Peptides against a protein of PDB entry 5VVV. Designs and how they scored, part 157

Target 1, 276 residues: chain A of PDB entry 5VVV
Amino acid sequence: FLCGVVEGFYGRPWVMEQRKELFRRLQKWELNTYLYAPKDDYKHRMFWREMYSVEEAEQLMTLISAAREYEIEFIYAISPGLDITFSNPKEVSTLKRKLDQVSQFGCRSFALLFDDIDHNMCAADKEVFSSFAHAQVSITNEIYQYLGEPETFLFCPTEYCGTFCYPNVSQSPYLRTVGEKLLPGIEVLWTGPKVVSKEIPVESIEEVSKIIKRAPVIWDNIHANDYDQKRLFLGPYKGRSTELIPRLKGVLTNPNCEFEANYVAIHTLATWYKSN
Target 2, 276 residues: chain A of PDB entry 5VVV as posed
Amino acid sequence: FLCGVVEGFYGRPWVMEQRKELFRRLQKWELNTYLYAPKDDYKHRMFWREMYSVEEAEQLMTLISAAREYEIEFIYAISPGLDITFSNPKEVSTLKRKLDQVSQFGCRSFALLFDNIDHNMCAADKEVFSSFAHAQVSITNEIYQYLGEPETFLFCPTEYCGTFCYPNVSQSPYLRTVGEKLLPGIEVLWTGPKVVSKEIPVESIEEVSKIIKRAPVIWDNIHANDYDQKRLFLGPYKGRSTELIPRLKGVLTNPNCEFEANYVAIHTLATWYKSN

## One batch from the design tools (peptide; made by RFdiffusion4, then SolubleMPNN)

Design b2_p22_8_s3 (from b2_p22_8, 9 letters changed)
Fold by OpenDDE base, seed 4:
Structure b2_p22_8_s3 (fold): chain B 276 residues (1-276), chain A 22 residues (1-22)
Amino acid sequence: as target 1 above (276 residues)
Amino acid sequence: SELEKKYEESKERYKKAALADL
């Protein structure tokens, strides 16, 4: 069970010292996972093709080493979906080389994120792939296999919540393709019925699990504030039955952008996780 | 740039959805 934090927000990323402090807190609270997915890391999303500089590499190596020191699984995410051409072997090779670099930093766990992108494929991809889901699954499977089938590999679908599913979760051709064609060792990220799910009913997890043919990892936006930085979500982790735990592969909270605001969010997630 | 525009459109798509969930 993956339980911890995703740094997955839009806005100023946490500094390395905050991330190290997070790892200390995660270990102390018997949480086990950190997903590196800061939207404002230009080399994570906009400039996903760009290799890390020497200085950035040193920082990431230090961060990954710190995660290991605190027994926290460091998952490196990349979000190529803004402008990748899935059918282009050069793009696939570029993605491979980027993940090779991160592997050299000592990273062993990875994620491919296709969140918040346009569903429209380019002309070249439409000639090769039957759908956007087919293109995403193809590259995800290829990368997963290329990396030697790492123990933890995550996929964030473009339809990552109930409200993004067309026509709905159980009938989504996109999620059906993901479920049918995504390799079984690849985990699927899900935010619940909504982007910001006030509640995640058990039935909603059973529904998505059926179509994706696996238990999801919850990317939990309950404490996310990057959509309205005038708000701080200081309340406890709530609206999730502990009955979800045996039905999930994990829960990663995507909390407030303000690192200092997240004590209650993360601590109460840990309490929730241990209450099962 | 075109890429910056796509990034901002992505961000606004998310923000709009998240705000609608409140």
Scores: peptide ipSAE 0.743, ipTM 0.971, DockQ to the pose 0.919
Fold by OpenDDE base, seed 5:
Structure b2_p22_8_s3 (fold): chain B 276 residues (1-276), chain A 22 residues (1-22)
Amino acid sequence: as target 1 above (276 residues)
Amino acid sequence: SELEKKYEESKERYKKAALADL
């Protein structure tokens, strides 16, 4: 069971010292996972093709080593979906080389994210792939196999919540393709019925699990504030029955952008997790 | 750039959805 934090917000990323402090807190609270997915890291999302510099490499190696010191699984995410051409073998090879570089930093767990992108494929991809889901699954499976089938590999779908599913969760052709064709060792990220789910009913997890043919990992936006920085979510982790725990592969909270605001959010997630 | 525009459109798509969930 993956339990911890995703740094997955829009806005200024946390500094390396904040991330190290997070790992210490996660270990202390018996949480086990950190997902590196800061949307404003240019080499994560906008410039995903660009290799890390020597200085950036040293920082990431230090961060991954710190996660290991605190027994925290460091998952490196990349979000190529803004401008990747899935059918172009040069794009696939560029993605492979980027993840090889991160593997050399001592990373062993990875994620491919296709969140918040347009559903429309380019003309070249339409000639090769039957749908956008087929294109995403194809590259994800190829990368997963290329990396030697790492123990933890995550996929974030473009339809990552109930409100993004067309026509709905149980009838989504996109999620059906993901469930049928995504390799079984790849985990699927999900935010619940909504982008910001106040509640995640058990029945909603049973519905999505049926179509994706696996238990999801919750990317939990309950404490996310990057959509409205005038708000701070200082309340406890709530609106999730402990009956979800045996029906999930994990829960990763995407909390407030302000690192200092997240004590209650993360601590109460840890209490919730240990209550089952 | 065109890429910066796609990034901002992506961010706005998320923000609009998250705000509608409130």
Scores: peptide ipSAE 0.735, ipTM 0.970, DockQ to the pose 0.903
Fold by OpenDDE base, seed 2:
Structure b2_p22_8_s3 (fold): chain B 276 residues (1-276), chain A 22 residues (1-22)
Amino acid sequence: as target 1 above (276 residues)
Amino acid sequence: SELEKKYEESKERYKKAALADL
């Protein structure tokens, strides 16, 4: 069971010292996972093709080593979906080289994210792939196999919550393709009924699990505030029954951008996880 | 750039959805 934090917000990423302090807190609270997905890391999303510099490499190696010191699984995410051409073998090879570099830093767990992108494929991809889901699954399976089928590999769908599913969760052709074609060793990220889900009912997890043919990992935006810089979410982790735990592969909270605001959010997630 | 525009459109798509969920 993956339980911890995703740094998955829009806005200024946490500094390396904040991330190290997070790992210390996660260990102390018996949480086990950190997903590196800061949307404003230029080399994570906009410039996903660009290799890390020597200085950035040293920082990431130090960060991954610190995660290991605290027994925290460090998952490196990349979000190529803004401008990747899925049918172009040069794009696939560029993505492979980027993940090879991160593997050299000592990273062993990875994620491919297709969140918040346009559903329209380019003309070249439409000639090769029958749908956007087929294009995403194809590259995700190829990368997963290229990396030697790592123990933890995550996929974030473009339809990552109930409100993004067309026509709905149980009838989505996109999620059906993901469930049928994504390799079974790849975990699927899910946010619940909404982008900001006040509640995640057990029945909603049973519904999505049926179509994706696996238990999801929750990307939980309950404490996310990157959509409104005037809000802070200081309340407890709530609106999730502990009956979800045996029906999930994990829960990763995407909390407030302000690192110091997240004590209650993360501590109460840990209390929730241990109460099962 | 065109890429910066796509990034901002992505961010605004998310923000608009998240705000509608509140």
Scores: peptide ipSAE 0.745, ipTM 0.971, DockQ to the pose 0.928
Fold by OpenDDE base, seed 3:
Structure b2_p22_8_s3 (fold): chain B 276 residues (1-276), chain A 22 residues (1-22)
Amino acid sequence: as target 1 above (276 residues)
Amino acid sequence: SELEKKYEESKERYKKAALADL
């Protein structure tokens, strides 16, 4: 069961010392996972093709080593979906080379994210792939296999919540393609019925699990505040029955952008997880 | 740039959805 934090917000990424402090807190609270997915890391999302510099590589190696020291699984995410051409073998090769570099930093766990992108494929991709879901699954499976089928590999669908599913979760052709074609060793990220789910009912997890043919990992936006800079979510982790735990592969909270605001969010997630 | 525009459109898509769900 993956339990911890995703740094997955839009806004100023946490500094390396904050991330190391996070790992210390995660270990202390018997949480086990950190997903590196800061939207404002240029080499994560906008410039996903660009290799890390020597200085950036040293920082990432130090961060990955710190995660290992605290027995925290460091998952490196990349979000190529803004401008990738899925059918272009050069794009696939560029993605492979980027993940090879991160593998050389000592990373062993990876995520491929297709959140918050347009559903329209280019003309070249439409000639090769039957749908956007087929294109995403194809590259995700190829990357997963290329990396030697790592123990932890995450996929974030473009339909990552109930409100994004057309016509709904159980009938989504997109999620059906993901469930049927995504390799079974790849985990699927999900935010619940909504982008920011106030509640995640057990029935909603049973519904999505059926179509994706696996238990999801919750990307939990309950404490996210990057959508409204006037808000801070200082309340406890709530609106999730502990009956979800045996029905999930994990829970990763995407908390407030302000690192110092997240004590209650992360501590109460840990209390929730231990209450099962 | 075009890429910066796509990033901001992505961010706005998320923000709009997150706010609509509250």
Scores: peptide ipSAE 0.723, ipTM 0.964, DockQ to the pose 0.905

Design b2_p22_8_s4 (from b2_p22_8, 11 letters changed)
Fold by OpenDDE base, seed 3:
Structure b2_p22_8_s4 (fold): chain B 276 residues (1-276), chain A 22 residues (1-22)
Amino acid sequence: as target 1 above (276 residues)
Amino acid sequence: SKLEELYEKSKEAYKEAALADL
């Protein structure tokens, strides 16, 4: 069971010292996972093709080493979906080389994220792939196999919540393709019925699990505030039954952008997880 | 740039969806 934090917000990323403090807190609270997915890291999303500099490499190596010191699984995410051509072998090879570099930093767990992108394939991809889901699954499976089938590999679908599913969760051709074609060792991220789910009913997890043919990892936006800078979510982790725990592969909270605001959010997630 | 426009468009679409859910 993956339980911890995703740094997955839009806005100023946390500094390395905040991330190290996070790992210390995660260990203390018996949480086990950190997903590196800051939207405003240029080399994560906009410039996903760009290799890390020597200085950036040193920082990431230090961060990954710190996660290991605190027994926190460091998952490196990349979001190539803004402008990747899935059918182009050069794009696939570029993605491979980027993940090879991160593997050299000592990273062993990875994520491919296709959240918050346009559903329209380019002309070249339409000649090769029958749908957007087929294109995403193809590259994800290829990368997963290329990396030697790492123990933890995550996929974030473009339809990552109930409200994004067309026509709905149980009938989505996109999620059906993901469920049928994504290799079984790849985990699927899900935010619940909504982008920001006030509640995640057990029945909603049973529905999505059926179509994706696996238990999801919750990317939990309950404490996210990047969509409204006037908001700060200081309340407890709530609206999730502990009956979800045996039905999930994990829960990763995407909390407030303000690192100092997240004590209650993360601590109450830990209390929830230990209440199983 | 075109890529910056795509990024900002995706960010605003997320924010709009997140706010609509509240």
Scores: peptide ipSAE 0.681, ipTM 0.958, DockQ to the pose 0.908
Fold by OpenDDE base, seed 4:
Structure b2_p22_8_s4 (fold): chain B 276 residues (1-276), chain A 22 residues (1-22)
Amino acid sequence: as target 1 above (276 residues)
Amino acid sequence: SKLEELYEKSKEAYKEAALADL
């Protein structure tokens, strides 16, 4: 069971010292996972093709080493979906080289994210792939196999919540393709019924699990504030029955952008997780 | 740049969806 934090927000990323402090807190609270997915890391999303510099590499190596020291699984995410051409072998090779670099930093767990992108494929991709889901699954499977089928590999669908599913979760052709074609060793990220789910009913997890043919990892936006920086979510982790725990592969909270605001959010997630 | 425009469009679409869900 993956339990911890995703740094998955829009806005200023946490500094390396905050991330190290996070790992210390996660270990202390018996949480086990950190997903590196800051939207404003330009080499994660906007400039996903760009290799890390020597200085950035040193920082990431140090961060990954710190995660290991605190027994936290460091998952490196990349979000190529803004402008990738899925059918272009040069794009695939560029993605492989980027993940090879991160593998050299000592990273062993990876995520490929297709959140917050347009569903429209370019003309070249339409000639090769029957749908956007087929294109995403194809590259995800290829990357997963290329990396030697790492123990933890996550996929974030473009339809990552109930409100994004067309026509709905159980009938989504996109999620059906993901469920049928995504390799079984790849985990699927999900935010619940909504982008920011106040509640995640058990029945909603059973519904999505059926179509994706696996238990999801919750990307939990309950404490996310990147959509409205005038808000701070200082309340406890709530609106999730502990009956979800045996029905999930994990829960990763995407909390407030303000690192110091997240004590209650993360601590109460840990209490929730240990209560089962 | 075109890529910055795509990023900002993506970000605003997320923010709109997140706010609509509240």
Scores: peptide ipSAE 0.690, ipTM 0.959, DockQ to the pose 0.911
Fold by OpenDDE base, seed 1:
Structure b2_p22_8_s4 (fold): chain B 276 residues (1-276), chain A 22 residues (1-22)
Amino acid sequence: as target 1 above (276 residues)
Amino acid sequence: SKLEELYEKSKEAYKEAALADL
């Protein structure tokens, strides 16, 4: 069971010293996972093709080593979906080289994210793939196999919540393709019925699990504030029954952008997890 | 740039969806 934090917000990423302090807190609270997915890391999303510099490499190696010291699984995410051509072998090879670099930093766990992108494929991809889901699954499976089938590999669908599913969760052709064609060792990220789910009913997890043919990992936006700079979410982790735990592969909270605001959010997630 | 425009469009679409769900 993956339980911890995703740094997955829009806005200024946390500094390396904040991330190291996070790992210490995660270990102390008996949490086990950190997902690196900051939207404003240019080499994560916009400039995903660009290799890390020597200085950036030293920082990432130090961060990954710190995660290992605190027994925290460090998952590196990349979001190529803004402008990737899925049918182009050069794009696939560029993605492979980027993940090879991160693997050399000592990273062993990875994520491919297709959140918040346009549903339209380019003309070249339409000639090769039957749908957008087929294109995403093809590259994800190829990367997963190329990396030697790592123990933890995550996929974020473009339809990552109930409100994004057409016509709905149980009938989505996109999620059906993901469930049928995504290799079984790849985990699927999900935010619940909504982008920001006040509640995640058990029945909603049973519905999505059936179509994706696996238990999801919750990307939990309950404490996310990147959509409204005037709000801070200082309340406890709530609206999730402990009956979800045996029906999930994990829970990763995407908390407030302000690192100092997240004590209650993360501590109460840990209390919820240990109450099972 | 075109890539910055795609990023900002993506970010605003996320914010709109997140706010509509509150």
Scores: peptide ipSAE 0.693, ipTM 0.959, DockQ to the pose 0.904
Fold by OpenDDE base, seed 5:
Structure b2_p22_8_s4 (fold): chain B 276 residues (1-276), chain A 22 residues (1-22)
Amino acid sequence: as target 1 above (276 residues)
Amino acid sequence: SKLEELYEKSKEAYKEAALADL
């Protein structure tokens, strides 16, 4: 069971010292996972093709080493979906080289994220792939196999919540393709019925699990404030039955942008997890 | 740039969806 934090917000990423402090807190609270997915890391999303500089490499190596020291699984995410051409072998090769670099930093766990992108494939991809889901699954499977089938590999679908599913979760052709064609060792990220789910009913997890043919990992936006920085979510982790735990592969909270605001959010997630 | 425009469009689409959930 993956339990911890995703740094997955829009806005100023946490500094390396905040991330190390996070790992210390995660270990203290018996949480085990950190997903590196800051939207404003240019080399994570916008400039995903660009290799890390020597200085950036040293910082990431130090961060990955710190995660290991605190027994926290460091998952490196990349979000190529803004402008990737899935059918172009050069794009696939560029993605491979980027993940090779991160593997050299000592990273062993990875994620491919296709969140918050247009559903329309380019003309070249339409000639090769039957759908957007087929294109995403093809590259995800190829990358997963290329990396030697790592023990933890995550996929974030473009339809990552109930409100994004067309026509709905149980009938989504996109999620059906993901369930049928995504290799079984790849985990699927999900935010619940909504982007910011006040509640995640058990029945909603059973529905999505059936179509994706696996238990999801919850990317939990309950404490996210990047959509409205005038708000701080200081309340406890709530609206999730402990009956979800045996039906999930994990829960990763995407909390407030303000690192110092997240004590209650993360601590109460840990209490929730240990209550099962 | 075109890539910055795609990023900002993505960000605003997320914010709109997140705010609709409140």
Scores: peptide ipSAE 0.689, ipTM 0.958, DockQ to the pose 0.943

## One batch from the design tools (peptide; made by RFdiffusion4, then SolubleMPNN)

Design b2_p23_1_s1 (from b2_p23_1, 14 letters changed)
Fold by OpenDDE base, seed 5:
Structure b2_p23_1_s1 (fold): chain B 276 residues (1-276), chain A 23 residues (1-23)
Amino acid sequence: as target 1 above (276 residues)
Amino acid sequence: MIEEKYKKSKEKYFEIARKDVEE
């Protein structure tokens, strides 16, 4: 069971010292996972093709080493979906080279994210793939196998919540393709019925699990505030029955942008997790 | 061009998230 934090918000990423402090807190509270997915890391999303510089490499190596020190699984995410051409072998090669670099930093867990992108393909991809889901699954499977089928590999679908599913969760052709074609060793991220889900009913998890043919990992935006910096979400982790725990592969909270505001959010998640 | 796409995606997410919280 993956339980911890995803740094997945828009806005200024946390600094290295904050991330190291996070690892210390995660260990103390018996949580085990950190997903690196800051939207404003340009080499994560906007310029995903760009290799890390020597200085950036040193920082990431140090960060990954720190995670290992505190027995936190460090998952490196990349979001190529804004402009990747899935059918172009050069693009696939570029993605492989980027992840090879991160592997050299000591990283062993990875994620491919296709959240917050247009639900369409370019002309070249339409000639090769039957659907957007087929294109995404193809490259994800290839990368997963290329990396030697790491123990932890995550996939974030473009339809990552109930309201994004067309026509709905149980009848989504996109999610059906993901469920049928995505290799079984790859986990699927999900935010619940909504992008920001006040509640995540057990029945809703059973519904999505059926179509994706696996228990999802919750990317939980309950405490996310990147969309409104005038608000801080300081309340406890709630609206999630502990009955969800045996029905999930994990929960990663995407909390407030302000690192110092997340004590209650993360602590109460830990309490929730340990109460099963 | 990529920066524009990024910004549009971000704003769309923001709009949806704000609506979700207001419900």
Scores: peptide ipSAE 0.751, ipTM 0.969, DockQ to the pose 0.949
Fold by OpenDDE base, seed 2:
Structure b2_p23_1_s1 (fold): chain B 276 residues (1-276), chain A 23 residues (1-23)
Amino acid sequence: as target 1 above (276 residues)
Amino acid sequence: MIEEKYKKSKEKYFEIARKDVEE
């Protein structure tokens, strides 16, 4: 069961010292996972093709080593979906080289994210893939296999919550394709009924699990505040029955941008997790 | 071009998230 924090917000990423402090807290609270997905890290999303510099490499190596020190699984995410051409082998090779570099930093867990992108393909991709889901699954499977099928590999669908599914969760052709064609060893991220879900009912998890043919990992935006600079979410992790735990592969909370504001959010997630 | 795509996607997410929280 993956339980911890995804740094997945828009805005200024946390600094290295904050991330190291996070790892210490996660260990103390018996959480086990950190997903690196800061959207404003240029080489994660906007300029995903760009290799890390020597200086950036040193920082990431140190960070990954710190995660290991605190027995936190460090998952490196990349979000190529804004402008990748799925059918272009050069794009695939570029993605492979980038992840090779990160592997050299000591990273062994990875994620491909296709959240917050338009549901369209270029002409070249349309000639190769029958749907957007097919394109995403194809590259994800290829990368997963290329990396030697790591124990932890995550996929974030474009339809990552109920309100994004057409016509709905249980009948989504996109999610059906993901469920049927994504290799079984790859985990699927899910955010619940909405982008920010007040509640995540058990039945909603059963519904999505059926179509994706696996228990999802929750990317939880309950405490996310990147969308409103005037609000801090300081309340406890709630609206998630502990009955969800045996029906999930994990929960990763995407909390407030302000690192110092997240004590209650993360601590109460830990309490929730340990209650079952 | 990529900056514009990024900005558009971010703003769309922000709009949806704000609505979700207020409901």
Scores: peptide ipSAE 0.751, ipTM 0.970, DockQ to the pose 0.952
Fold by OpenDDE base, seed 3:
Structure b2_p23_1_s1 (fold): chain B 276 residues (1-276), chain A 23 residues (1-23)
Amino acid sequence: as target 1 above (276 residues)
Amino acid sequence: MIEEKYKKSKEKYFEIARKDVEE
């Protein structure tokens, strides 16, 4: 069960010292996972093709080592979906090279994210793939296998919540393709019925689990505040029955952008997790 | 162009998220 934090917000990323402090807290509270997915990291999303510099590499290596020190699984995410051409072997090779570099930093867990992108393919991709889902699954499976089928590999679908599913969760051709074609060792991220889900009913998890043919990992935006600069969410982790725990592969909270505001968010998640 | 795509996707997410928390 993956339980911890995803740094997945828009806005100024946390600094390395904050991330290390996070690892200390995660260990203290018996959580086990950190997903690196800061959207404003240029080399994570907008410029995903760009290799890390020597200086950036040193920082990431140090960070990954720190995670290991505190027994936190460090998952490196990349979001190539804004402009990748799935059918272009050069693009695939570029992605492989980037993840190879991160592997050299000591990273052993990875994620491919296709959130917050247009649901369309370029002409070249349309000639090769039956659908957008097929294209995404193809590259994801290939990368997963290329990396030697790491113990933890995550996939974030473009339809990552109920309201994004067409026509709905249970009948989504996109999610059906994901469920049927995505290799079983790859986990699927999900935010619940909505992008920011006030409640995540057990029934909703059962529904999505059926179509994706696996228990999802919740990317939980309950404490996210990147969308409202006037908001700080300081309340407890709630609206999630502990009955969800045996039905999930994990929960990663995407909390407030302000690092110091997240004590309650993360601590109460830990309490929730340990209560089952 | 990539920056514009990024901006548009971000703003779309923001709009949806704001609506979600208002409900």
Scores: peptide ipSAE 0.746, ipTM 0.969, DockQ to the pose 0.956
Fold by OpenDDE base, seed 1:
Structure b2_p23_1_s1 (fold): chain B 276 residues (1-276), chain A 23 residues (1-23)
Amino acid sequence: as target 1 above (276 residues)
Amino acid sequence: MIEEKYKKSKEKYFEIARKDVEE
C-alpha cells in the first residue's frame, strides 16, 4: 500500500531542503511514499525533453539518496503529454533517455502522467492509433518494459476523475482501453468522483476499479490549494472511509503549496492509514 | 507555443477545481 505525498501542484515547487524535511516527517509518521510531480518544474512537464544539468543531477541524486535513507519510496514522474507525438519514434527515444538519466540517479520507481492535456491527437498519431487512450497505453507499456518492469510504475489517465469520464466512468471507452491494454503491473492514479473530491465513496472506487481492472492509487486533492492560493486547507483528512483501504493500491495526498501548512493534512492521513 | 498550452491547461484545471470546491 503506497501512502504519502505527491508534490503535484501548480506553483513554485518545494526546495530540496523542504523535500528532505518531508521525508523525515513521512518516516516519523510511518508513511512510505513520495511522488515527484511538480508541474512548474520545467523539466517535468513543459520542457520534459530536456536532460538535467550536472548541477540538477547532483541535487536529484542527493534527494533520492535522502529518500532511501528515510526508507521513503521515491517515485519520479514525467508529464510529456502537452506536446509529445506518440507515433514518433524519436519522441519515444527521447523519453527513454530522460528516464535513463533519472535511473542513473538511483531512482527505481516511475510515473507517466497524462493529466490536464487536450484529448485531440495530431494527424500523425491519428494515422497510427485508434484512440488517444491507445496512444497513451502504447507508450506507457513500452516505457514500463524498457525500464525492466519496475516494482512501482504509475500511470495518470487524462480521465483521472469521474467528471472527466465520457459518457461516465463505467461506460468510458478511454478507461476501458486503459483497463484492457495497460499492462497489469502498472498502477492507475485517480482523484475520485471529482478533481477535488469532498468525498470518495466506496461504491465509486468499486466502479472505477471494475473498468480499469485494478485497484487505483488515489491522487488526493482534498488539501490542494494551487487553484485558490487565497485559501489554506488546514482541516483533517476526511470524507474517505477506512473501508477504502483494502480497495486501494494507495493514497498520495497533493497538499497545500505552502509546505509549512501541511502538518495536519499529512499527520491525519497517517492516522487514517494506521486505523485500518 | 508550449508556454501557451501550459497556461491554458493550468487555467482550465483551476476553473474546474474551484467549481468542485464550491459544490
Scores: peptide ipSAE 0.754, ipTM 0.969, DockQ to the pose 0.930

